# Peptides against a protein of PDB entry 6J54, part 16

Target 1, 223 residues: chain A of PDB entry 6J54
Amino acid sequence: NENLFASFIAPTMMGLPIVTLIIMFPSLLFPTPKRLINNRTISIQQWLIQLTSKQMMAIHNQKGQTWSLMLMSLIMFIGSTNILGLLPHSFTPTTQLSMNLGMAIPLWSATVFTGFRYKTKTSLAHFLPQGTPALLIPMLVIIETISLFIQPVALAVRLTANITAGHLLIHLIGGATLALLNINTMTAFITFTILILLTILEFAVALIQAYVFTLLVSLYLHD
Target 2, 42 residues: chain B of PDB entry 6J54
Amino acid sequence: QFQFTGIKKYFNSYTLTGRMNCVLATYGGIALLVLYFKLRSK

## One batch from the design tools (peptide)

Design b1_p12_2_s2 (made by RFdiffusion4, then SolubleMPNN; from b1_p12_2, 8 letters changed)
Fold by OpenDDE base, seed 2:
Structure b1_p12_2_s2 (fold): chain B 223 residues (1-223), chain C 42 residues (1-42), chain A 12 residues (1-12)
Amino acid sequence: as target 1 above (223 residues)
Amino acid sequence: as target 2 above (42 residues)
Amino acid sequence: DLALALLLLTLL
């Protein structure tokens, strides 16, 4: 199978959308704590969530902290799906631009709408940077308006492109190593080493992209 | 911090209200231009 | 070599 993009096709089994199960699967990996002192694994998980939550919500006031649950669920979802996507023969839903747009557009719209509703003056003033020369005001307002509308697209494309590119690179290098096994074992070993390093990098990228996605949504809410 | 008088009091790039008014004026101007060209075509 | 190939096949 020379189709490098076969791994990005939404899997179906007998016409049933198994993608739905894949999307829901990460939720099973995060059990709700039921005890004051949980098992070590759950405690570490909760600690990590707490640290991330504290770090991300530090920029928000009390009103902004109402978004904490949603933002933390978002980062956990994207992070878990991205990590699970690195498993062999797995489908990563976040490689689908449609899914990422489906997350980015509503969240962005909600943040923008919330800004206009509760901070109308500040939100409108944000289209004009402070200290702008009078002659540049109309042009800059237009540019900032366009920039605003590009935000959800950039948010979705960034996530999609990074995850997809990483997956493609892993598959390409993996295929190259397999092909080189019978040609030159030494070069295959080098390529395999690169593959291992790349896979480690992709684990980091998977988490970073989840963090960046959620952070940017949070920042748009703060602005 | 800045003491503005006259039109600069309402339209400036330093105060929050001034920035807001500039943005609204820009959008209003664009809307009027679009309206003008739309009506001109008829 | 076989183990490496199997590992690669699992990753692909």
Scores: peptide ipSAE 0.024, ipTM 0.750, DockQ to the pose 0.015
Fold by OpenDDE base, seed 4:
Structure b1_p12_2_s2 (fold): chain B 223 residues (1-223), chain C 42 residues (1-42), chain A 12 residues (1-12)
Amino acid sequence: as target 1 above (223 residues)
Amino acid sequence: as target 2 above (42 residues)
Amino acid sequence: DLALALLLLTLL
């Protein structure tokens, strides 16, 4: 059982956390453009960022659009870390709940605070959905308040659970394939096919979770 | 669009101001209840 | 075979 979670242990060297370097590594994959016409890779990256920024920031006003840099950096960071985590023998920082909470709580608190700062009336009104029967108002306000505080936790747990579960499944199915190679080659082939399909799915999940995380932060900002 | 009279003008679930007031009233009520029980325990 | 090797490498 310990071997299943060995890949999720934070790597250390000589007692020093290398995790910091691993977290910072994806930043090297996205260099700042220096030329008017950049390389194809950089151009594609910038195009993707532009598309995602246009899509996500279309909901926001001018003040909300100031968060574009933060949100785009967030999606690129989470997406890159998740994709790199699918490499062999790689450690994914996003599998650590502490990492995701460290991102979710400040971003959530910032969005909530900005909402109360600039749109106090609207933010307070969000605790009560429109058209609620009068008798249900107190209960619904309480529920909505609880829901608000669950948001950062749900944001972090969703990302952590999806990425961690994906890695666990890959390891489990992979271990099963290796074990079945000597027992039954046909079943091993089937499990291997499942593993391939699962890995493809995990690539998609890695990107989707990055998008969902960023999108939800954006939605919380919009209130 | 919504014509409310009396107390419903200030406390309703349809208007923005009404919803805000309902939320504030709910929090105020909870705060008063907590204060009541706190003072009662003393 | 290459995909298998890569996959096995990812599992190690």
Scores: peptide ipSAE 0.022, ipTM 0.762, DockQ to the pose 0.015
Fold by OpenDDE base, seed 5:
Structure b1_p12_2_s2 (fold): chain B 223 residues (1-223), chain C 42 residues (1-42), chain A 12 residues (1-12)
Amino acid sequence: as target 1 above (223 residues)
Amino acid sequence: as target 2 above (42 residues)
Amino acid sequence: DLALALLLLTLL
């Protein structure tokens, strides 16, 4: 059990926080373009960023488009860190709830405050769905208010739980396959096949969670 | 599109202004209840 | 390929 959770401990070198270097490392994988016609790798990266940007920002007006850079940087950061975290003996910062809350709470707060500042009437009216029976209005407003405050927590916990659970499953099934190698080779082969399928799934989950996190932040801004 | 008269003009679940007023009234009511219980406990 | 797979398994 201790070995299972050892991969989630924040690494340190000589008592210095190496976590900062791990967090900064993904930024090196995405260099800024300098030419009109760039290398194939950079061109593909920029193309993907443009496609995702157009897709995510399609729901926003001109004022919401100002958040495009931040949202694109967020999805690239979370996506890259999640994928890199699937490497053996790697530390994934997004498995730490503190980090995800540190991203979710400020971004959520910013979207809520911007809504109240520029769309005060619409933001206040959002606590009451249209067509609600008069007797249910007070209770529904309370529920919707509680729902609002759960949003940042749900955002952070969703990301943390999905990434952490994936890592745990890979370790457990990997350990099981290794233990079964000398007991039953056929069963070990089956469990190894499951491990491969699970790792492929976790790559997809890594990207999906990055997308969902950013999309929900964007959606809260649109409201 | 919706024509309301009397109190329903200001407090309704169909118009934007009506919804806003309902929310504010709910928060005001809760605040008054909290204040009442706080003052009663003294 | 099998050796690589086993190596990857041990690294997990």
Scores: peptide ipSAE 0.019, ipTM 0.745, DockQ to the pose 0.014
Fold by OpenDDE base, seed 1:
Structure b1_p12_2_s2 (fold): chain B 223 residues (1-223), chain C 42 residues (1-42), chain A 12 residues (1-12)
Amino acid sequence: as target 1 above (223 residues)
Amino acid sequence: as target 2 above (42 residues)
Amino acid sequence: DLALALLLLTLL
């Protein structure tokens, strides 16, 4: 059991947490442009950031555009950590529920607070869908209130569960492939093919989860 | 445009103000119920 | 290619 979850243990060196360095490492992959025309790699990176920024912030007004920097930094951070987590023997901070809750709860609370502060009437009205029958109003308001409080938990758990499950599945199928190499090479080849397909899927999941996490935060801000 | 008269003007599920008032009334009702049970327990 | 793939697999 410990061997299965060994990759999810927070790494320490001499009792000091290296997790801080691992969390800060993705920031080194995104240097700030200093020239009008930068290197091809930096230009492509900035282009991708610009595209994702335009798509994600298109739903927001000018006040919502103020959150662009935070949301873009969030998606780049989660995306980079998730992709780097697929490297051999790498620790993925986003597999830790504490890390994801640490991001989800403050961002959600800030979003909800911003909504109530600047758009109080609209935010309060969102607890009741339009056209609700009169008898269902009290119950539906309660359900919508509960739904609001579940949002940060669902946001964190979704990211944690998807990344963790993907990592576990890669390790399990990888271990099975290695065990089958000496038993049946044909079956090992089949399981290895599945592992490759799964790894490709996990790369997609890594980016999708980063996008979904940031998008939902953005949608909560818009609401 | 929906024309509401009486209580429906202030408490409806179609207008923004009506929806807001319904939400506030629901929270107010819950708060009163909680307060009632709290005072009853004393 | 298979040896490299297996080596990468063992690192996972």
Scores: peptide ipSAE 0.019, ipTM 0.752, DockQ to the pose 0.014

Design b1_p12_2_s3 (made by RFdiffusion4, then SolubleMPNN; from b1_p12_2, 7 letters changed)
Fold by OpenDDE base, seed 2:
Structure b1_p12_2_s3 (fold): chain B 223 residues (1-223), chain C 42 residues (1-42), chain A 12 residues (1-12)
Amino acid sequence: as target 1 above (223 residues)
Amino acid sequence: as target 2 above (42 residues)
Amino acid sequence: ALLEGLLLLLLL
């Protein structure tokens, strides 16, 4: 069982945390634009960032647009780390719940706090849905309050669980494929095909989870 | 759109202010209950 | 908000 989870252990080299380098590595893949018209690859990257930025920030007013840089950096970070995590023998920092909580809790707290600071009436009113019968008001307010505090946990767990589960499946099917090569080549071929399809799916999941994470943070900011 | 009078004006589930007041009232009630049970043991 | 949270849970 330990072999299954070995890929999720934080790598260290002679006691030095390599995790820090792994976390910083994605930043090298996103060079800053220096020209008005840059290379095709960088231009495509900028175009994608612009599209995602426009889509994600469309729900926000000018005050919410101030969060655009942070949210875009977040999605780029999570997306890049998730994609890089699909490389063989790579460590994905986002598989660590501590990492995701470290992102989710502060961001959630910031969104909630900003909501209470600038939209106090609306934020407080969101604890009670409109048109609630009078008898259900106390219970519903409590439930909505609990729901609020579950948000950062759900945000972190969702990301962690999806990425971790995908990695586990890839490793399991990959291991099974290797084991079946010496037993039944035909079955090994089938499992290998499934592995390929799964890896493609995980690429999509990696991006989707990054998007969902940032989108939810954005939605919490919008309230 | 809704014309509320009296207590319903301040405590309703339709207006923004009314909803806010209801939330504050519920939190206040819970706080008072917690305070009551804390002081009960003394 | 509760419904939204539930829907988001389904999007796992």
Scores: peptide ipSAE 0.245, ipTM 0.857, DockQ to the pose 0.031
Fold by OpenDDE base, seed 5:
Structure b1_p12_2_s3 (fold): chain B 223 residues (1-223), chain C 42 residues (1-42), chain A 12 residues (1-12)
Amino acid sequence: as target 1 above (223 residues)
Amino acid sequence: as target 2 above (42 residues)
Amino acid sequence: ALLEGLLLLLLL
């Protein structure tokens, strides 16, 4: 039982927080371009960032596009950390609920406060859908208010649960494969094949969760 | 566009201003209820 | 926006 959660313990060396180094490591994979015509790898990275930026910012006006840099940095950070976390014996900070809440709550609060500051009428009106029967108005306003406060929690828990569940499944199936190597080689081969397919799926999930997290933050800004 | 008269002009679920006023009225009502129960418990 | 967020929560 302890072996299942051993990979989720925050690593420390000599009592020093190595977690900070792990969080900073993905930034080294994305160097800043210095030339008009860059290396092929840098050009591909910049192209991907530009495409995702255009896709995410398409729903925003010029005022909302001010957040483009932050949102792109967020998706790159979460995506890179999630992918690196699939390496053997690696620690993923995004499996920690505290990390994800630390990102979700401030970003959510910033979007909500920005909405109230610059779009006060529309933000207040958002608590009541258009065309609601008069008798349902008080109840629906309460439900929408509760829904608003659940947003940061859902944002953090979704990311944490998806990444953590993937890691647990890889660990369990991997352990089962090793246990079956000397018992039944054919069954071990099947479980190993499932493990490979699952790892490929987890790579996709890692990127999708990063995208969804960033998209929802962007969507809350747009309202 | 919908034309409302009387109280429906200020409290409706179709216009932006009407929706805003309904939300504010709901929050005000809840605040008054909380205040009432707080004062009643004393 | 809230509905879209809820739908994404149910999907992923």
Scores: peptide ipSAE 0.271, ipTM 0.850, DockQ to the pose 0.031
Fold by OpenDDE base, seed 3:
Structure b1_p12_2_s3 (fold): chain B 223 residues (1-223), chain C 42 residues (1-42), chain A 12 residues (1-12)
Amino acid sequence: as target 1 above (223 residues)
Amino acid sequence: as target 2 above (42 residues)
Amino acid sequence: ALLEGLLLLLLL
């Protein structure tokens, strides 16, 4: 049991928190452009950021598009940390629920407060779906209010659970393959094939979860 | 498009203003109930 | 909005 969760313990060296360096490391992978025509790597990165920004901000008005920098930095941070976490013997900060709550709660609260500030009538009206029968109005307003408060929890738990479950599954299947090498080579080969397919899937999940997290924050802003 | 008269003008599930007023009325009712139980327990 | 969030939770 302890060996299974050992990879999720915050790493320290001589009592110093290496976690801070791990969180800051992805920032080195995305340097700021200094030229009109940059090298191929920076150009590809900028192209991807422009595509994702155009796709994500298409839902928002001019006021909502001011969040573009925040949302793009968020997806880049979560995506890079999730991908780097798939390296062997690496620590993924996004497996920590505290970190994901630390991102989800402020961003969610900011979207809710901005909604109430600039679209007060529309935001209040969202607690009641259009065309609701009069007898169901009080109950539906309560349900919609509860649902609003579940949003930051669901946002944080979704990211934490998906990344953590993926890492656990890779470790379990990897451990099973090593154990079966001395027992049955044929079954070990099958489990190894599953491990390879699973690792490919986890790379996709890492990017998708970053996208979904950022997209949901964007959708909460739009309301 | 929606033409309501009387109380339905202010409290309806179709218009934006009507929906807002319904939500505020629901919250007001809940607040009054909570206040009633709080005062009753003392 | 709630249904969208729930559907996305179910998808991934």
Scores: peptide ipSAE 0.216, ipTM 0.855, DockQ to the pose 0.031; fails the geometry check
Fold by OpenDDE base, seed 4:
Structure b1_p12_2_s3 (fold): chain B 223 residues (1-223), chain C 42 residues (1-42), chain A 12 residues (1-12)
Amino acid sequence: as target 1 above (223 residues)
Amino acid sequence: as target 2 above (42 residues)
Amino acid sequence: ALLEGLLLLLLL
């Protein structure tokens, strides 16, 4: 079973963590535009950023709009790392729970503290849904408080689980395909077809999880 | 829209202020209970 | 907003 998790071990060279370089690599794919009219690649990137920014930040006020840069950078980072992770024999940093917790906890904390600072009354009121029967108020407040503290964990675990599960499935189906090549060629062809379809699905999942992670952070900011 | 009188004016689940007060009261109650048990054990 | 986040947790 060691082979199943071998792809998730943080790569090192000579005992030095090269994972830091892997994490930083996606930044090279998004260069800063220098021209008024850039090349097609940068123009498409900027267009996508504008679309996602307009969609995500539409719910925020002016103070919330300040988070636009951070949220857009977050989605680009997670999305790019997830997509690059689908390359053959690539290491995906977002499969590491520590990585995702490292992103989720600070961002969640920042959103919660920002909410309490600028919208104290509203933030406190969110611990009690509107229209709650009086007898259920204490219990529901406790549950909602617990729910709040689960949010950063849920962000990290959701991203980690989805990306990791996808990689595991690709590995398992790929391994099964190779094993069946000499046993039953027809079955191997079927499993290979499933592998292709699964890979396409994982590309979509990679982008969706990046979007969901960023969206939830945005929603917590809006609170 | 919402007509509340007496204690319900300050503690209700419909108004923003009422909800806030309910939350604070709940936290205060829990804190008092924890304090009570802590002092009782000593 | 918290409920919306919870619903998204359930869906995705």
Scores: peptide ipSAE 0.252, ipTM 0.858, DockQ to the pose 0.031

Design b1_p12_2_s4 (made by RFdiffusion4, then SolubleMPNN; from b1_p12_2, 6 letters changed)
Fold by OpenDDE base, seed 1:
Structure b1_p12_2_s4 (fold): chain B 223 residues (1-223), chain C 42 residues (1-42), chain A 12 residues (1-12)
Amino acid sequence: as target 1 above (223 residues)
Amino acid sequence: as target 2 above (42 residues)
Amino acid sequence: DLAEVLLLLSLL
């Protein structure tokens, strides 16, 4: 069990947490452009950021566009950390539930409070779907209220569970393929094929989870 | 547009104001129930 | 090689 979960232990050096440096590392991969026409790599990066920004913020009005910088930084951070986490011996901070809760709860709270502050009527009315029979109104309002409070938990757990499960599967299947190399080469080849497909899937999951996390925060902001 | 009269004008599940009032009434009812049980235990 | 790839992947 210890060997299986060893990759999820927060790394420390001389008793000091290196996690801070790991969290800050992705920021180095996104330099600020200083020229009107930058290098191709930076231009592609900025283009991708612009595309995702336009797509994600399309549902928001001008007031909601104020959150564009924060949401884009969030998706870039989670996406980069998830992708970097697929490297061997790498520590993925997003596998830690504490980190994801640390992001989810404040962002969720900010979006909910922003909604209640500027769109109080719409936000309150959101607890009751339109067309609800009169007898079901009290129960449904309670359910929607509970659903609201589950949102930050679901947001954090979804990200944590998906990334962690992917890492575990890659580790387990990888270990199995290595063990089967000298036992049965044919079976090892099949298992290795599954591992490759799984790895490709995890790259997709890494990006999807970053997108879903940011999208849900954006949707909560829009109400 | 929905035309409601009486109490349905203020408490309905179709209009924005009606939905808001229903939510507030529900929360108010729950708060009163909690207050009742709290005062009952003392 | 295959063994090296598997070794690297097992370290994830």
Scores: peptide ipSAE 0.030, ipTM 0.773, DockQ to the pose 0.016
Fold by OpenDDE base, seed 2:
Structure b1_p12_2_s4 (fold): chain B 223 residues (1-223), chain C 42 residues (1-42), chain A 12 residues (1-12)
Amino acid sequence: as target 1 above (223 residues)
Amino acid sequence: as target 2 above (42 residues)
Amino acid sequence: DLAEVLLLLSLL
């Protein structure tokens, strides 16, 4: 059992937290543009950032557009860390619930606070869906309030669970493949094929989860 | 557009202001209830 | 709607 979760242990070297370096590493993969027309790789990267930015910010007004930098940095960070986490023997910081809570709670609180500051009436009204029968108003308001407070938890747990489950599954199937190589090569080939397909899926999941996390934060901001 | 009169004008589930007031009333009621039980336990 | 799609995507 320890072998299954060994990849999720925060790596340390001589008591020094290497996790800090791992968290900072993705920033090196995104160089700042220095030219009007950059190399193909950087141009594609910027193009992707612009596309995602336009898509995510389309639901926001000008005031919401101020969050564009924050949200784009968030998606780039989570996406890059998730993708890097799929490398063999790599540690993914986003598999740690503490990390994801550390991102989710402040961002969620900021969005909620911003909503109450600038859209007080609308934000308060969101606790009561339109057209609710009068008798259900108190109960529904309570439920919606609870739902609000569950949002940051759900946001963090969703990301953590999906990434962790994917890594665990890759590890399990990978281990099974190695074990079956000496038992039955045919079944090992099948499991290996599944492993490849799963790995491809996890690449997609890694990006999707980053997108969903950021989009939900953005959606909460939009209210 | 719904035309509400009387108390329904201020407390309704259709208008933005009405919904807000309902939410505030609910929170106020809960707060009063909590306060009541807190004072009762003394 | 968008919420449902996001929910489905979150389950992946």
Scores: peptide ipSAE 0.128, ipTM 0.833, DockQ to the pose 0.026
Fold by OpenDDE base, seed 3:
Structure b1_p12_2_s4 (fold): chain B 223 residues (1-223), chain C 42 residues (1-42), chain A 12 residues (1-12)
Amino acid sequence: as target 1 above (223 residues)
Amino acid sequence: as target 2 above (42 residues)
Amino acid sequence: DLAEVLLLLSLL
């Protein structure tokens, strides 16, 4: 079991925290444009950011669209870290619950406080859905209040669990494939095929989790 | 359009103001209950 | 809606 979780240990070199460098590395993959007509890689990146920005901000008004920079940077950060984490012998910072909570709690609190500041009546009304029978109002308000506080936890745990589970599954199936190479080549080939399909799925999951995380933060902002 | 009279005008689950008032009333009630138990324990 | 589908897919 210790070998299974070895990839999730925070790496250090000569006692120095190399984790800081790993977290900063994705920023190097997205340089700021310097030209009117940029290279293909930068142009594709800008195009993707534009498409995702239009999709996510379509539900927001002008005030909500001010969060575009924050949300786009968030999705790029989480997406890039998740994809890079699928490289062999790589450390994925988003597998650490502490990091994800560190992102989820401030962003959630900011969205909630922003909602209460600018849309106080609507935000308070969200604790009670429309058409609720009068006798169920107190209980439902309590449930909705609890649900609100579960949001940042669910946001962080969802990201952590999905990325961690994916890495563990790749490791387990990969290890099984290696073990079966000398036992039965046919079964090893089948297991290897499953591993390939799983890795493709994990690439998709990595991007989906980044999108869902950012989308939910955006949705909480919209209320 | 919903037309409410009396106390239902201020406390309803259909209008925005009514829902807000219901939420505030619920929180106020909980706060009073907590205060009551706190004072009773002392 | 798309959000629900993506959320369900995120559980994989």
Scores: peptide ipSAE 0.109, ipTM 0.830, DockQ to the pose 0.025
Fold by OpenDDE base, seed 4:
Structure b1_p12_2_s4 (fold): chain B 223 residues (1-223), chain C 42 residues (1-42), chain A 12 residues (1-12)
Amino acid sequence: as target 1 above (223 residues)
Amino acid sequence: as target 2 above (42 residues)
Amino acid sequence: DLAEVLLLLSLL
């Protein structure tokens, strides 16, 4: 079943990794504003960024607000790559676990270290939930410690799995639709309708996963 | 507000300091256990 | 917990 996973192979030209260019491409969709009143597309982008930044960073103090640029760029990057990946014959870098781990591990480590640096007492106390029975304290501390180290993995895997699963479903349903065209046109039409609905859902999932990824990083920063 | 006396003042699951101390005590205990087994194996 | 809610939403 190599055909199912063919779309997830990193594209290359003459042995050169063009995946780097694909990763960089979404940056071209978000040009820097140059005017006080920009065009409609840039204005709406800036409005969305401002809206999401206000909502996401409202929980942070002044030191946490310094992460606003990083988090907003992250959500825009993941969101744009996920949406662009839904284009026909597009390669989504976020389907690669290595890509997502490359984002998750540094960001997670930075948030954890920042927490220990500035909120040492609170960060250490976070390993023990409030109100834990005394006899369960050692076990729960160990579990919470393990949970901490699972966070970057869960962050990366969640994004990878959701985007990859969506692409697989679109591919499978699309393939089934094509196969059924010559067998039963009515069933093929139903399958095609499901494909359309699924595609719409995947657009939503693409944005939600970008938001969740960024928000969780933000929450880890908040401790 | 919780009021604790004695050892519970320093080791509790409700106050920030108490929780921190419990975590440190747990890590310390684990470290001592690991050290004990390492020394025992030698 | 907000993290749990987000986790549930991420399962979509």
Scores: peptide ipSAE 0.163, ipTM 0.839, DockQ to the pose 0.028

